# Ledger of designs, part 70: peptides against a protein of PDB entry 3QIS

Target 1, 334 residues: chain A of PDB entry 3QIS
Amino acid sequence: PSLELSRREFVFENVKFRQLQKEKFQISNNGQVPCHFSFIPKLNDSQYCKPWLRAEPFEGYLEPNETVDISLDVYVSKDSVTILNSGEDKIEDILVLHLDRGKDYFLTISGNYLPSCFGTSLEALCRMKRPIREVPVTKLIDLEEDSFLEKEKSLLQMVPLDEGASERPLQVPKEIWLLVDHLFKYACHQEDLFQTPGMQEELQQIIDCLDTSIPETIPGSNHSVAEALLIFLEALPEPVICYELYQRCLDSAYDPRICRQVISQLPRCHRNVFRYLMAFLRELLKFSEYNSVNANMIATLFTSLLLRPPPNLMARQTPSDRQRAIQFLLGFLL

## One batch from the design tools (peptide; made by RFdiffusion4, then SolubleMPNN)

Design b1_p12_5_s4 (from b1_p12_5, 5 letters changed)
Fold by OpenDDE base, seed 5:
Structure b1_p12_5_s4 (fold): chain B 334 residues (1-334), chain A 12 residues (1-12)
Amino acid sequence: as target 1 above (334 residues)
Amino acid sequence: MSFEELLELYRE
């Protein structure tokens, strides 16, 4: 069996969070026998590609002189955004197109990633006074490392020794402040807020706006700004309620006093963001006659974003755990 | 900080 490939080198320029890019190529059976093709893992890999890459189709059968189009899709989800923001991973891969009883064909994937405030830690964002695209990548790495160390110190209640002249961190990320301030000013009377989806083009504009600027006004509809807040919270590497406190939130769900004590043990930035969001959502609930928002809907929606099970808990959240998590959040909305 | 105090954090 033999294949001819129209292209073997692919460049994906300016890859961004949630922005799909596609490159296409053709494979042709230039042999005299039918062939089966598949993308296969490299010797040390479990998958044929990195999580942000996909081939479609990834396998198939070609008769002699048959041609098929293959799409290479690059899409950075919440699962890849954090490692790309830190530069731990890059827009580089090698695909192996295997022929049954034939030759391997290598495809080179390259490009560049543009960092996002989406998928960046709350600790790092509290240290960023400028848009993330203005921050040098080297400084971004240092900010994530320092943020990890400060999270640990905060959880251990260790008083920082030296008042080294580290610039005082923001109380909440400017990106969260911008989203919530916009929603508070313009969306409190918006019918079906958090129930109507945003527009994908507007969501991309909002993400690009927050990554590149400190706007006076966020672009797009109130529905798109509301969905951008949900996407931001979902993309956090560490949820607003840290994984270390997850079980304690469930155990305390019916004791409002213990719930407040658990929240008081969050790292400063996480605790501030949680209190800020709960204050905003309680304010939004006063406009329920206009926006159709109720406490049960909001608690159900935000619980999955703010209170995630730790990655080490392979078990899907039980219906009982989900109900406890919702009850925990309801105690801050009512 | 109140919600109002948090809204004023970045209005400067």
Scores: peptide ipSAE 0.193, ipTM 0.880, DockQ to the pose 0.447
Fold by OpenDDE base, seed 1:
Structure b1_p12_5_s4 (fold): chain B 334 residues (1-334), chain A 12 residues (1-12)
Amino acid sequence: as target 1 above (334 residues)
Amino acid sequence: MSFEELLELYRE
């Protein structure tokens, strides 16, 4: 069996968070027998491709002289955005198109990723006074390393940050400030806020705007700006409530005093973002007659974003744990 | 509002 491939090299330029790119190629059975093709893992890989890549179809049959179009889809989700922002991963892969009882055909995937403030840590963003696209990638790596070290120092209750010559970090990320400032100014009376989805095109414009500028006004509808805040919180590598405090939040869920003590133990940036968001959400609740927002809805929505189970416990989250997590947030909304 | 003014609104 043999295949002819119309192309073997693919370049995905300017890959962005949540922006689907597609490249297509044709495979043709130039043999005299039916062929089964499949994309197969490389020797050390569990999957045939990286998490941000897919082939469609990834397998199939070709009769003699049959041709099929294969789509290579590049999509950076919340699951890939952090490792691409840090440069730990890159838009590079090799696909192995296997022909049953035949040859392997190698496809080269390459390209460039454009960093996003989405999927960047709160600590790194608090140090980032300029849009992420203005920050050299080398400095992003340094900011993440320094971010990790400060988080560890904060958790260890080590010596106060030397008030010395280093530029003071922001109290909250400018991106969160921009989103919340917009929502506070323009969306408090927005009917069905956080219940109506945003427009995908507007979401991309908002992401691009936050990545490239410090806008005076965020583009798009209030629904798109609200959803962009949810996406931002969802894409955080470490949730606003650090994984280390997850169980303590559940255990304290019915004691508002202990809940506040748990929050006080968050790293400074996480604690500031949490308090900031809770204050904003309490403000939105005052306009419930206009925006249809209620405490139970908000607590349910934001619990999954702010108070995520650590990866090792995700598969074990009980309905009771979910209810405790919701109750924990309710204690800050009421 | 400035960043600082908005932060002041959300201070406990």
Scores: peptide ipSAE 0.054, ipTM 0.796, DockQ to the pose 0.202
Fold by OpenDDE base, seed 4:
Structure b1_p12_5_s4 (fold): chain B 334 residues (1-334), chain A 12 residues (1-12)
Amino acid sequence: as target 1 above (334 residues)
Amino acid sequence: MSFEELLELYRE
C-alpha cells in the first residue's frame, strides 16, 4: 500500500485557550490495493497525539484512487492550558500515519501558544499586576515556580508574607475581581444567571480581554461573563479550595465552625478568593426574586468548581462525597 | 473584609 499526502507540515499560529483551530489535508491511495490507515502512538507514547491535538478521522480505509480529507484540530482545554501556560508543553508534535502492511508517514505539527490567565495559578495571578500577555514568558515560568515555592512556604510557616517585599501580591487576582465586580454591578437582577449559557464568541472575547487588558467593562452579556467566571474557576490548576483540604472539607461539612477553620488554613490568595466569591454569591442570593438564583443551585454549581476532588480521587467520588461537598459550601451561602 | 471592602480593592 502507498499514500500520497497533500501536506505534511502544519503550523498553528497564535493558539489560544478554548479557541479551536483546524488545518486540513488530503490523503490519497495511489497504490493498487485497498489500504487501512491509522494514526499510531510513538514507541513511548500512550496516545497518537498530545491532548490538545486531534485527527479526524484518525483511522479509515481507502480504496485504490480514493481520497479522504483529514482535519487536524488544535483545541486547548482546561486539561492542557496549565502546561502550555507554563511552557512545560508547546504547540509541537509529530504524528505517525501508519499504513497496515505499509509505510509510516510523519506529519510535523508546530506553532505558538498565547498564555492565558485561565489555567494559571491563583498565586501567580496575584503577582501579576499587568495582563498576562504583557508578562514576558521567562517571568511566567519564574512566577509559576515561585508560586509553588511560596504556596509550600505559606502552608508550612503560617508566616504573613513579609510586608517588605517590593511587590506586594494582590489580595485576589485582578481577573476574578473584574469578573465578579462586573457581575455585581450589572448581573444581580439578571434572570437565569448561571443557568443560561453564554455565547462562545463572547466567551472568547472575555478571555482575550482579560488576557490582554484591564478593562473598565467586560464585553458580552451577563450570561457570558457569568460563564467566564465558571470557566476560570474550572481551569484553575489548583481549585480555590486546595486539594489537600478536600477531605477535611467533606469531614467538616455539617459543622460550620470546623468548615470556617478549614478555610482559614487555605493559602492567602485562595482564602481571599473563596471569601470574595462567597460574599458575592450571598449578595446574589438577596436578588433571588429577580435572578432566579437559589442557594442549592449555587452550591451545586460552585462546589464542583471550588471543591474538586484530587486527581487520584476523582474517579472515586461517591454521591455521599458530592452531597457533603455541597453541604460544606451551603454553610457559607446561608 | 466585607464584600464592599473587596470591591474597593482595585478602585484606587
Scores: peptide ipSAE 0.181, ipTM 0.866, DockQ to the pose 0.476
Fold by OpenDDE base, seed 3:
Structure b1_p12_5_s4 (fold): chain B 334 residues (1-334), chain A 12 residues (1-12)
Amino acid sequence: as target 1 above (334 residues)
Amino acid sequence: MSFEELLELYRE
C-alpha cells in the first residue's frame, strides 16, 4: 500500500486560548490495493498527538485512487492553556500517519502560542500590572516561579510581604476586577444572569480584550461577560480555594465560623479574590427580583469553579462531598 | 473589606 499526502508541514500561527484553528490536507491511495490509515503514538507516547491537537478523521480506509480530507484541529482548552502560557509546552508536534502493512508518514506541526490571562495563576496575575501580551514571555516564566515561592511563603505565615519590593502585587488580578466591576455596574439587573450562555464570538473578544488591554468597558453582552468570569475561574491552574484546603472546606461546611477560619488560611491573592467574588455575589442576590439569581443556584454554579476537588480525589467526589461544598459557599452568600 | 473597599483596590 502507498499514500500520497498533499502536505506534511503545518504551521499554526498565533494560536490562542479557546480559538479553534484548522489546517486541512489530502491523503490519496496511489497504490493498487485498499489501505487502512491511522494516526499512531510515537515511541513512549500514550496518544498520537498532544492534548491541544486533533486529527479528523484519525483513521480510515481508502480504496485505490480514493482521496480523503484530514483536518488538523488545534484547540487550546483549559487542560493545555497553563502549560502553554508558561512555555513548558509549545505549538510543536510530530504526527505519525501509519499505513497498515505500509510506511509511516511524518507530519510536522509547528506554530506559536499567544499567552492568555486565562489559565495563568492568581499569584502571577497579581504581579502583572499590564496586559499579559505586553509582558515578555521570559518574564512570565519568572512571574510564575516567583508566584509559587510567594504562595508557599504565604501559606507558611513566615514573611510579611516585604513592603520594600518596588512593585507591590495587586490585591486581586486586574482581569477579575474588570470582569466583576463590569458585571456589578451593568449586569445587576440582567435577567437570567449566569443562566443564559454567552456568545462564542463575544467570549473570544472578551478574552482578547483582557489579554491585550485594560479596557474601560468589556465588550459583549452581560451574559458573555458573566460566562467569561466562569471560564476564567475554570481555567485557573489552582482554583480560588487552593486544593490544600479542599477537604477542610468540606469538613467545616456546616460551621460558618470554621469556614471563615479556613478561608483566612488561603494565600493573600486567593483570599482576596474569594472575598471579592463573595461580596459581588451577595450584591447580585439583592437584585434577585430582576436577575433571577438565587443563593442555591449561585452556590451550585460557583462551587464547581471555586472549590474543585484535587486531581487525586476528582474521581471519588461523592454526592455528599458536592453537597458539603455547596453548603460551604452558601455560608458566604447568605 | 466591604465590597466597596474591594472595588477601590484597583482604582489606585
Scores: peptide ipSAE 0.067, ipTM 0.809, DockQ to the pose 0.534

Design b1_p12_6_s1 (from b1_p12_6, 6 letters changed)
Fold by OpenDDE base, seed 4:
Parts: sequence; C-alpha cells; structure tokens
Structure b1_p12_6_s1 (fold): chain B 334 residues (1-334), chain A 12 residues (1-12)
Amino acid sequence: as target 1 above (334 residues)
Amino acid sequence: MSFAELLEEMRE
C-alpha cells in the first residue's frame, strides 16, 4: 500500500485559548490495493497527538485512487491552556500516519501560542499589572515559578509578605475584577444570568480583550460576560479553593464557623478572590426577582468551579461529596 | 462590608 499526501507540514499561527483552528490536507491511495490508514502513537506516547490537536478522520479505508480530506484541528481547552501559557508545552507535534502493512508518513505540526490570562494562576495574575500579552514570555515563566514558591511559602509561613520595595501584588486579579465589576454594574437585573449561555464570538472578544487590554467596559452581552467569568474560574490551574483544602471544606460543610476558618487558611490571593466572588454573588441574590438567580443554583454552579476535587479524586467524587461541597458554598451565600 | 465597600477596598 502507498499514499500520496498533499501536505506534510502544518503551521498554526497565533493559536489562542478556545479558538479552533483547522488545516486540511488530502491523502490519496496511489497504490493498486485498498489500504487502511490510522494515526498511531509514537513509541513512548499513549495518544497519537497532543491534547490540543485532533485529526478527523483519524482512521479509515481508501480504495485504489480514492482520496480523503483530513482535518487537523487545533483547539486549546482548559486542559491544555496552563501548560501552553507557561511554555512547558508548545504548538509542536509530529503525527504518524500509519498504513496497515505499509509505510509510516510523518506530519510536522508547528506554530505559536498566544498566552492567556485564562489558565494562568491567581498568584501570577495578581503580579501582572498589565495585560498578559504585554508581558514577555520569559517573565511569565518567572512569574509562574515565583507564584508557586510564594504559594508554598504562604501556606507554611504566616509571615506577612515583606512589604519591601517590590510592586505589591494586586488583591485580586484585574481580570476577575473587570468581569465582576462589569456584572455588578450592568448584570444585576439581567434575567437568567448564569443560566443563559453567551455567544461564542462574544466570549472570544472578551478573552482577547482581557488578554490584550484593561478596558473601561467589557464587550458583549451580560450573558457572555457571566460565562467568561465561569470559563475563567474553570480554567484556573489551581481552583479558588486550593486542592489542599478540598477535603476540609467537605468535612466542615455543615459548620459555618469551621467553613470560615478553612477559607482563612487560603493563600491571600485565593482568599481575596473567594471573598470578592461571595460578596458579588450575595449582592446578585438581592436581585433574584429580576435575574431569576437563587442561592441553590449559584451554589451548584460555582461549587464545581471554586471547589474542585483534586485530579486524583475527580473520578471518585460521590453525590454526597458534591452535596457537601454545595452546602459549604451555601454557607457563604446565605 | 457591602460589595461596594469591598470593591472600593480592592481599587486602593
């Protein structure tokens, strides 16, 4: 069996969070026998491609002189955004197109990723007074490393951050502040807030806006701004309630005093974001007659975002654990 | 602290 490929090198320029890019190529059976093709893992890989890449179709049959179009889809989800933001991963891969009883064909994937405030740590974002796209990539790496070290130090040492001549970190990320301030100003009376999906185009505009500017006003509908906040919280590498406190939140869920003590043990930025969000959500609940938002809906929605199970426990989360997590958050909304 | 007061404290 033999294939002819119309292209073997693919460049994905300016890859962004949640923005699908597609490149297409043709494969043709230039042999005299039917062939089965498949994308196969490299020797040390479990998957034929990186998590942000997909081939469609990834397998198939070709009759002699048959041609099929293959789409290479690049999509950076919440699962890949953090490692791309840090530069730990890159828009670089090699695909192996295998023919049964035939040859391997190598496809080269390359490109560049544009960093996003989505999928960046709260600690790093609190240090970023400028839009992330204005921050040199080298400085982003340093900020993530420093943020990890400072989180660890803040958990170990109740030492006040030595208020030395270094620029004081923001109390909350400017991106969260911008989203929440917008929602507070314009969305408190918005019917079905957090229940109606935003527009995908508007979500992309909001993401691009937050990545590139400090706007006076966020573009898009209140629904899109609300969904952007949810996406932001979901994309955080470390949730607003740190993984280390997850079990303690569940254990304390029915004791409001212990719940507050658990929150007090969060790193400063996480604690500030949590308090800020809870204050906003309590304010939003005052307008429940207008926005159709209730405490149970909010608690259910935001619990999955703010109080995520550690990755190792995610597959084992019981309905009881979910209910405890919701109850934990309800104690801050009521 | 009201949300408005918290917003002001976060702007300083």
Scores: peptide ipSAE 0.039, ipTM 0.776, DockQ to the pose 0.707
Fold by OpenDDE base, seed 5:
Structure b1_p12_6_s1 (fold): chain B 334 residues (1-334), chain A 12 residues (1-12)
Amino acid sequence: as target 1 above (334 residues)
Amino acid sequence: MSFAELLEEMRE
């Protein structure tokens, strides 16, 4: 069996969080026998491609002189955004197109990624006074490393040493401030807030706006700004309630005093963001007659975002654990 | 509450 490929090199320029890019190529059976093709893992890989890449179709049959179009889809989700922001991973891969009883054909994937405030840690964002696209990539790495070390010191209750040289971090990320301040000013009376989806084009504009500027006004509908806040919280590498406190939140869910003590043990930036969001949501609930928002809906929605199970426990989350997590948040909304 | 008022509550 033999294949002819129309292209073997693919470049994906300016890849962004949640922005789909597609490149297409053709494969043709230039042999005299039917053939089966498939994308196969490289040596020591579990998957045929990186998590941000997909081939469609990834396998198939070709009759002699038959041609099929294959799409290479690049999409950076919440699962890949953090490692791409830090430069730990890159828009680089090699695909192996295997022909059954035939040859391997190598495809080269390359490109560049544009960093996002989405998928960046709260600790790093509190140190960023400028939009992330204005921050040199080398400095982003340093800020993430420093953020990890400060989180660890904060959890260990280690007194910060010398106040001298490091610029004082923001109390909350400017990106969260911009989103919540907009919603507070313009969306309190918005019917079906957090229930109506935003527009995908507006979501991309909001993400690009937050990554590149400090706007006076966020573009898009109130629904798109509300969904952008949900996407931001979902994309955090560490949730607003740190994984280390997850079980303690569930155990305390019916004691409001213990719940407040658990929140007081969060790193400063996480604690500030949590208090800020809860204060905003309590204010939003005062307008329930206008926005159709209630405490049970908000608690259910935000629980999955703010109080995520640790990755090792995610597959074991019971309905009882979900109910306790909702009850924990209700104690801050009521 | 303005964001400024909320920031003041967070400083206490």
Scores: peptide ipSAE 0.043, ipTM 0.803, DockQ to the pose 0.213
Fold by OpenDDE base, seed 1:
Order: sequence, then C-alpha cells, then structure tokens
Structure b1_p12_6_s1 (fold): chain B 334 residues (1-334), chain A 12 residues (1-12)
Amino acid sequence: as target 1 above (334 residues)
Amino acid sequence: MSFAELLEEMRE
C-alpha cells in the first residue's frame, strides 16, 4: 500500500486559548490495493498527538485512487493552557500517519502560542501589573517560579522577607478585578445572570481584551462577561481554594467558624480572591428579584470552580462530598 | 460600591 499526502508541514500561528484553528490536507491512495490508515502514538507516547491537537478522521480506509480530507484541529482548552502559558509545552508535535502493512508518514506540526491570563496562577497574576501579552515570556517563567516560592513560604508561615525593592503585588489579579467590577456595575440587574451562556465570539473578545489591555469597560454582554469569569476560575491551575485545603473545607462545611478559619489559611492571593468573589456574590444576591440568582444556584455553580477536588480524588468524589462542598460555600453567601 | 469599598469589606 502507498499514500500520497498533499502536505506534511503545518504551521499554526498565533494560537490562543479557546480559539480553534484548522488546517486541512488530503491523503490519496496511489497504490493498487485498499489501505487502512491511522494516526499512531510515537515510541513512549500514550496518544498519537498532544492534548491541544486532534486529527479528524484519525483513522480510515481508502480504496485505490480514493482521496480523503484530514482536518488538523488545534484547540487550547483549560487542560493545556497552563503548560503552554509557562512554555513547558509548545505548539510543536510530530504525527505518525501509519499505513497498515505500509510505511509511516511523518507530519510536522509547529507554530506559536500567545500567552493568556486564563490558566495563569493567581500568584503570578498578582505580580503582573501589565497585560500578560506585554510581559516577556522569560519574565513569565520567573514570575511563575517566584510565585511558587511565595506560595510555599506563605503555606509554611515563613515571615515574608523584607518588602525590598520588588514592587508590591496586587491584592487580587487585575483581570478578576475587571470582570467582577464590570459585573457589579452593569450586571446586578441582569436577568438570568450566570444561567444564560455568553456568545463565543464575545468570550474570545473578552479573553483577548484581558490578555492585551487594561480596558475601561469589558466588551460583550453581561452574560459573556459572567461566563468569562467562570472560564477564568475554571482555567486556574490551582483553584481559588487550594487543593491542600479541599478536605478541610468538606470537614468544616457545617461549622461557619471553622470554614472561616480554613479560608484564613489560604495563600494571600487566593484568600483575597475568595473574599472578593464572596463579597461580590453576596451583593449580587441582593438583586435576586431582578437577576434570578439565588444562593443555592450560585453555591452549586461556584463550588465546582472554587473548591475542586484534587486530581487524585476526582474519581472518588461522592455526592456527599459535593453536598459538603456546596454547604461550605453557602456559609459565605448567606 | 467601588473596588475600594469591596476591599474595605474584605478587611472587616
């Protein structure tokens, strides 16, 4: 069996969080026999491609002289955004198109990723006084490393080294501030807030806006701004309530005093963001007659975002654990 | 409420 490929090199320029890019190529059976093709893992890989890449179709049959179009889809989800922001991963891959009883055909995937404030740690964002796209990639790495060390020191209750010549970090990320301030000013009376989905185009505009600027106003509908906040919280590498405190939150869920004590043990940035969000959500609940928002809905929605189970416990989350997590947040909304 | 007012509520 033999294949002809119309293209073997693919370049995905300016890949962004949640923005789908597609490149297409054709494969043709130039042999005399039917052939089966498939994308196969490289040696030591579990998957035929990186998580941000997909081939469609990834396998199939071709009759002699048959041609099929294959789409290479690049999509950076919450699962890939953090490692791409840090430069741990890159828009580079090699696909192996295997022909049964035939040859392997190598496809080269390359490109560049544009960093996002989505999927960046709260600690790093608190140190970023400018939009992330204005920050040199080398400095992003340094900010992440420094942020990790600060988180560890905070958890260890080590006295902050003297506030030397390093600029004081923000109390909350400017991106969260911009989203919440917008929602507070313009969305408190928005019917079905957090219940109506945003527009995908507006979500992309909001993401791009936050990544590239410090706007006076967030673009898009209140629903899109609200969903952008949810996406932001979901994309955090470490949830607002750190994984280390997850079980303690569940254990304290019915004791408001212990719940507050657990929150007090969060790293400064996480604690500030948590309190800021809870203050906003309590304010939003005062407008329930207008926005149709209630404490149970909000607690249920935000629990999955703010109080995520650690990756090792995700598969073991019980309905009881979920209810405790909801109850924990309810104690800050009521 | 300004962000400043929300920050003051965070201090209480």
Scores: peptide ipSAE 0.046, ipTM 0.810, DockQ to the pose 0.185
Fold by OpenDDE base, seed 2:
Structure b1_p12_6_s1 (fold): chain B 334 residues (1-334), chain A 12 residues (1-12)
Amino acid sequence: as target 1 above (334 residues)
Amino acid sequence: MSFAELLEEMRE
């Protein structure tokens, strides 16, 4: 069997978080026999491609002189965004298109990723006074490394951050401040806030806006801005309530005094973001007659975002654990 | 502290 490929080199320029890119190519059976094609893992790989890449179709049959279009889809989800932001992974891959009883065809995937504030740590973002796209990639790496070291120090010792005036971290990421300030100003009376989905196009505009600028106003509907906040919280590599405190939050869920003590143990940026969000949500609840938002809805929604089970416990979360997690947040909303 | 006051404290 033999195939002809219309293209073997693919370049995905300016790949962004949640923005689907597609490149298409044709494969033609230029042989005299039917053939089965499939994308196969390379030696030592478990998957035929990286998590941000997909081929569609990834397998199929071709009769002699038959042609099929294959789509190469690049999509950076919350599961790939952090490793791409850090440069640990890159928009580079090699696909092996295998032909049964035939030869392998290699496809080269290349491109560039544009970093996002989505999927970046709270610690790193608190050090970024400018939009992430204005920060040199080398400095992003340094900020992530330094952020890890300071998180670790903050967990071990409340060492005052050296108040070198120029390098003082923000109390909260500017991105979350912008989102919450917008919602506070414009969305408190928004009917069905956090209950109505945003528009995908508006979400992309909001993400691009936060990655590239410090806007006076966030574009899009209040629903899109609200959903962008949820996406931001979901995409955090470390949730607002650090994984190390997850069990303590559950254990304290019915003791408001202990709950506050647990929150006091968070790294400074995480603690500030938590308090900021809780203050906003309590303010939003005052307008429940207008926005249809209630404490149970908000606690249920934000629990999965703010108080995520550690990856090793995710598969073991009980309904009781979920209820405790909700109760923990309710103690800050009421 | 109102949310508005907290917002101003966090802008500094």
Scores: peptide ipSAE 0.041, ipTM 0.792, DockQ to the pose 0.786

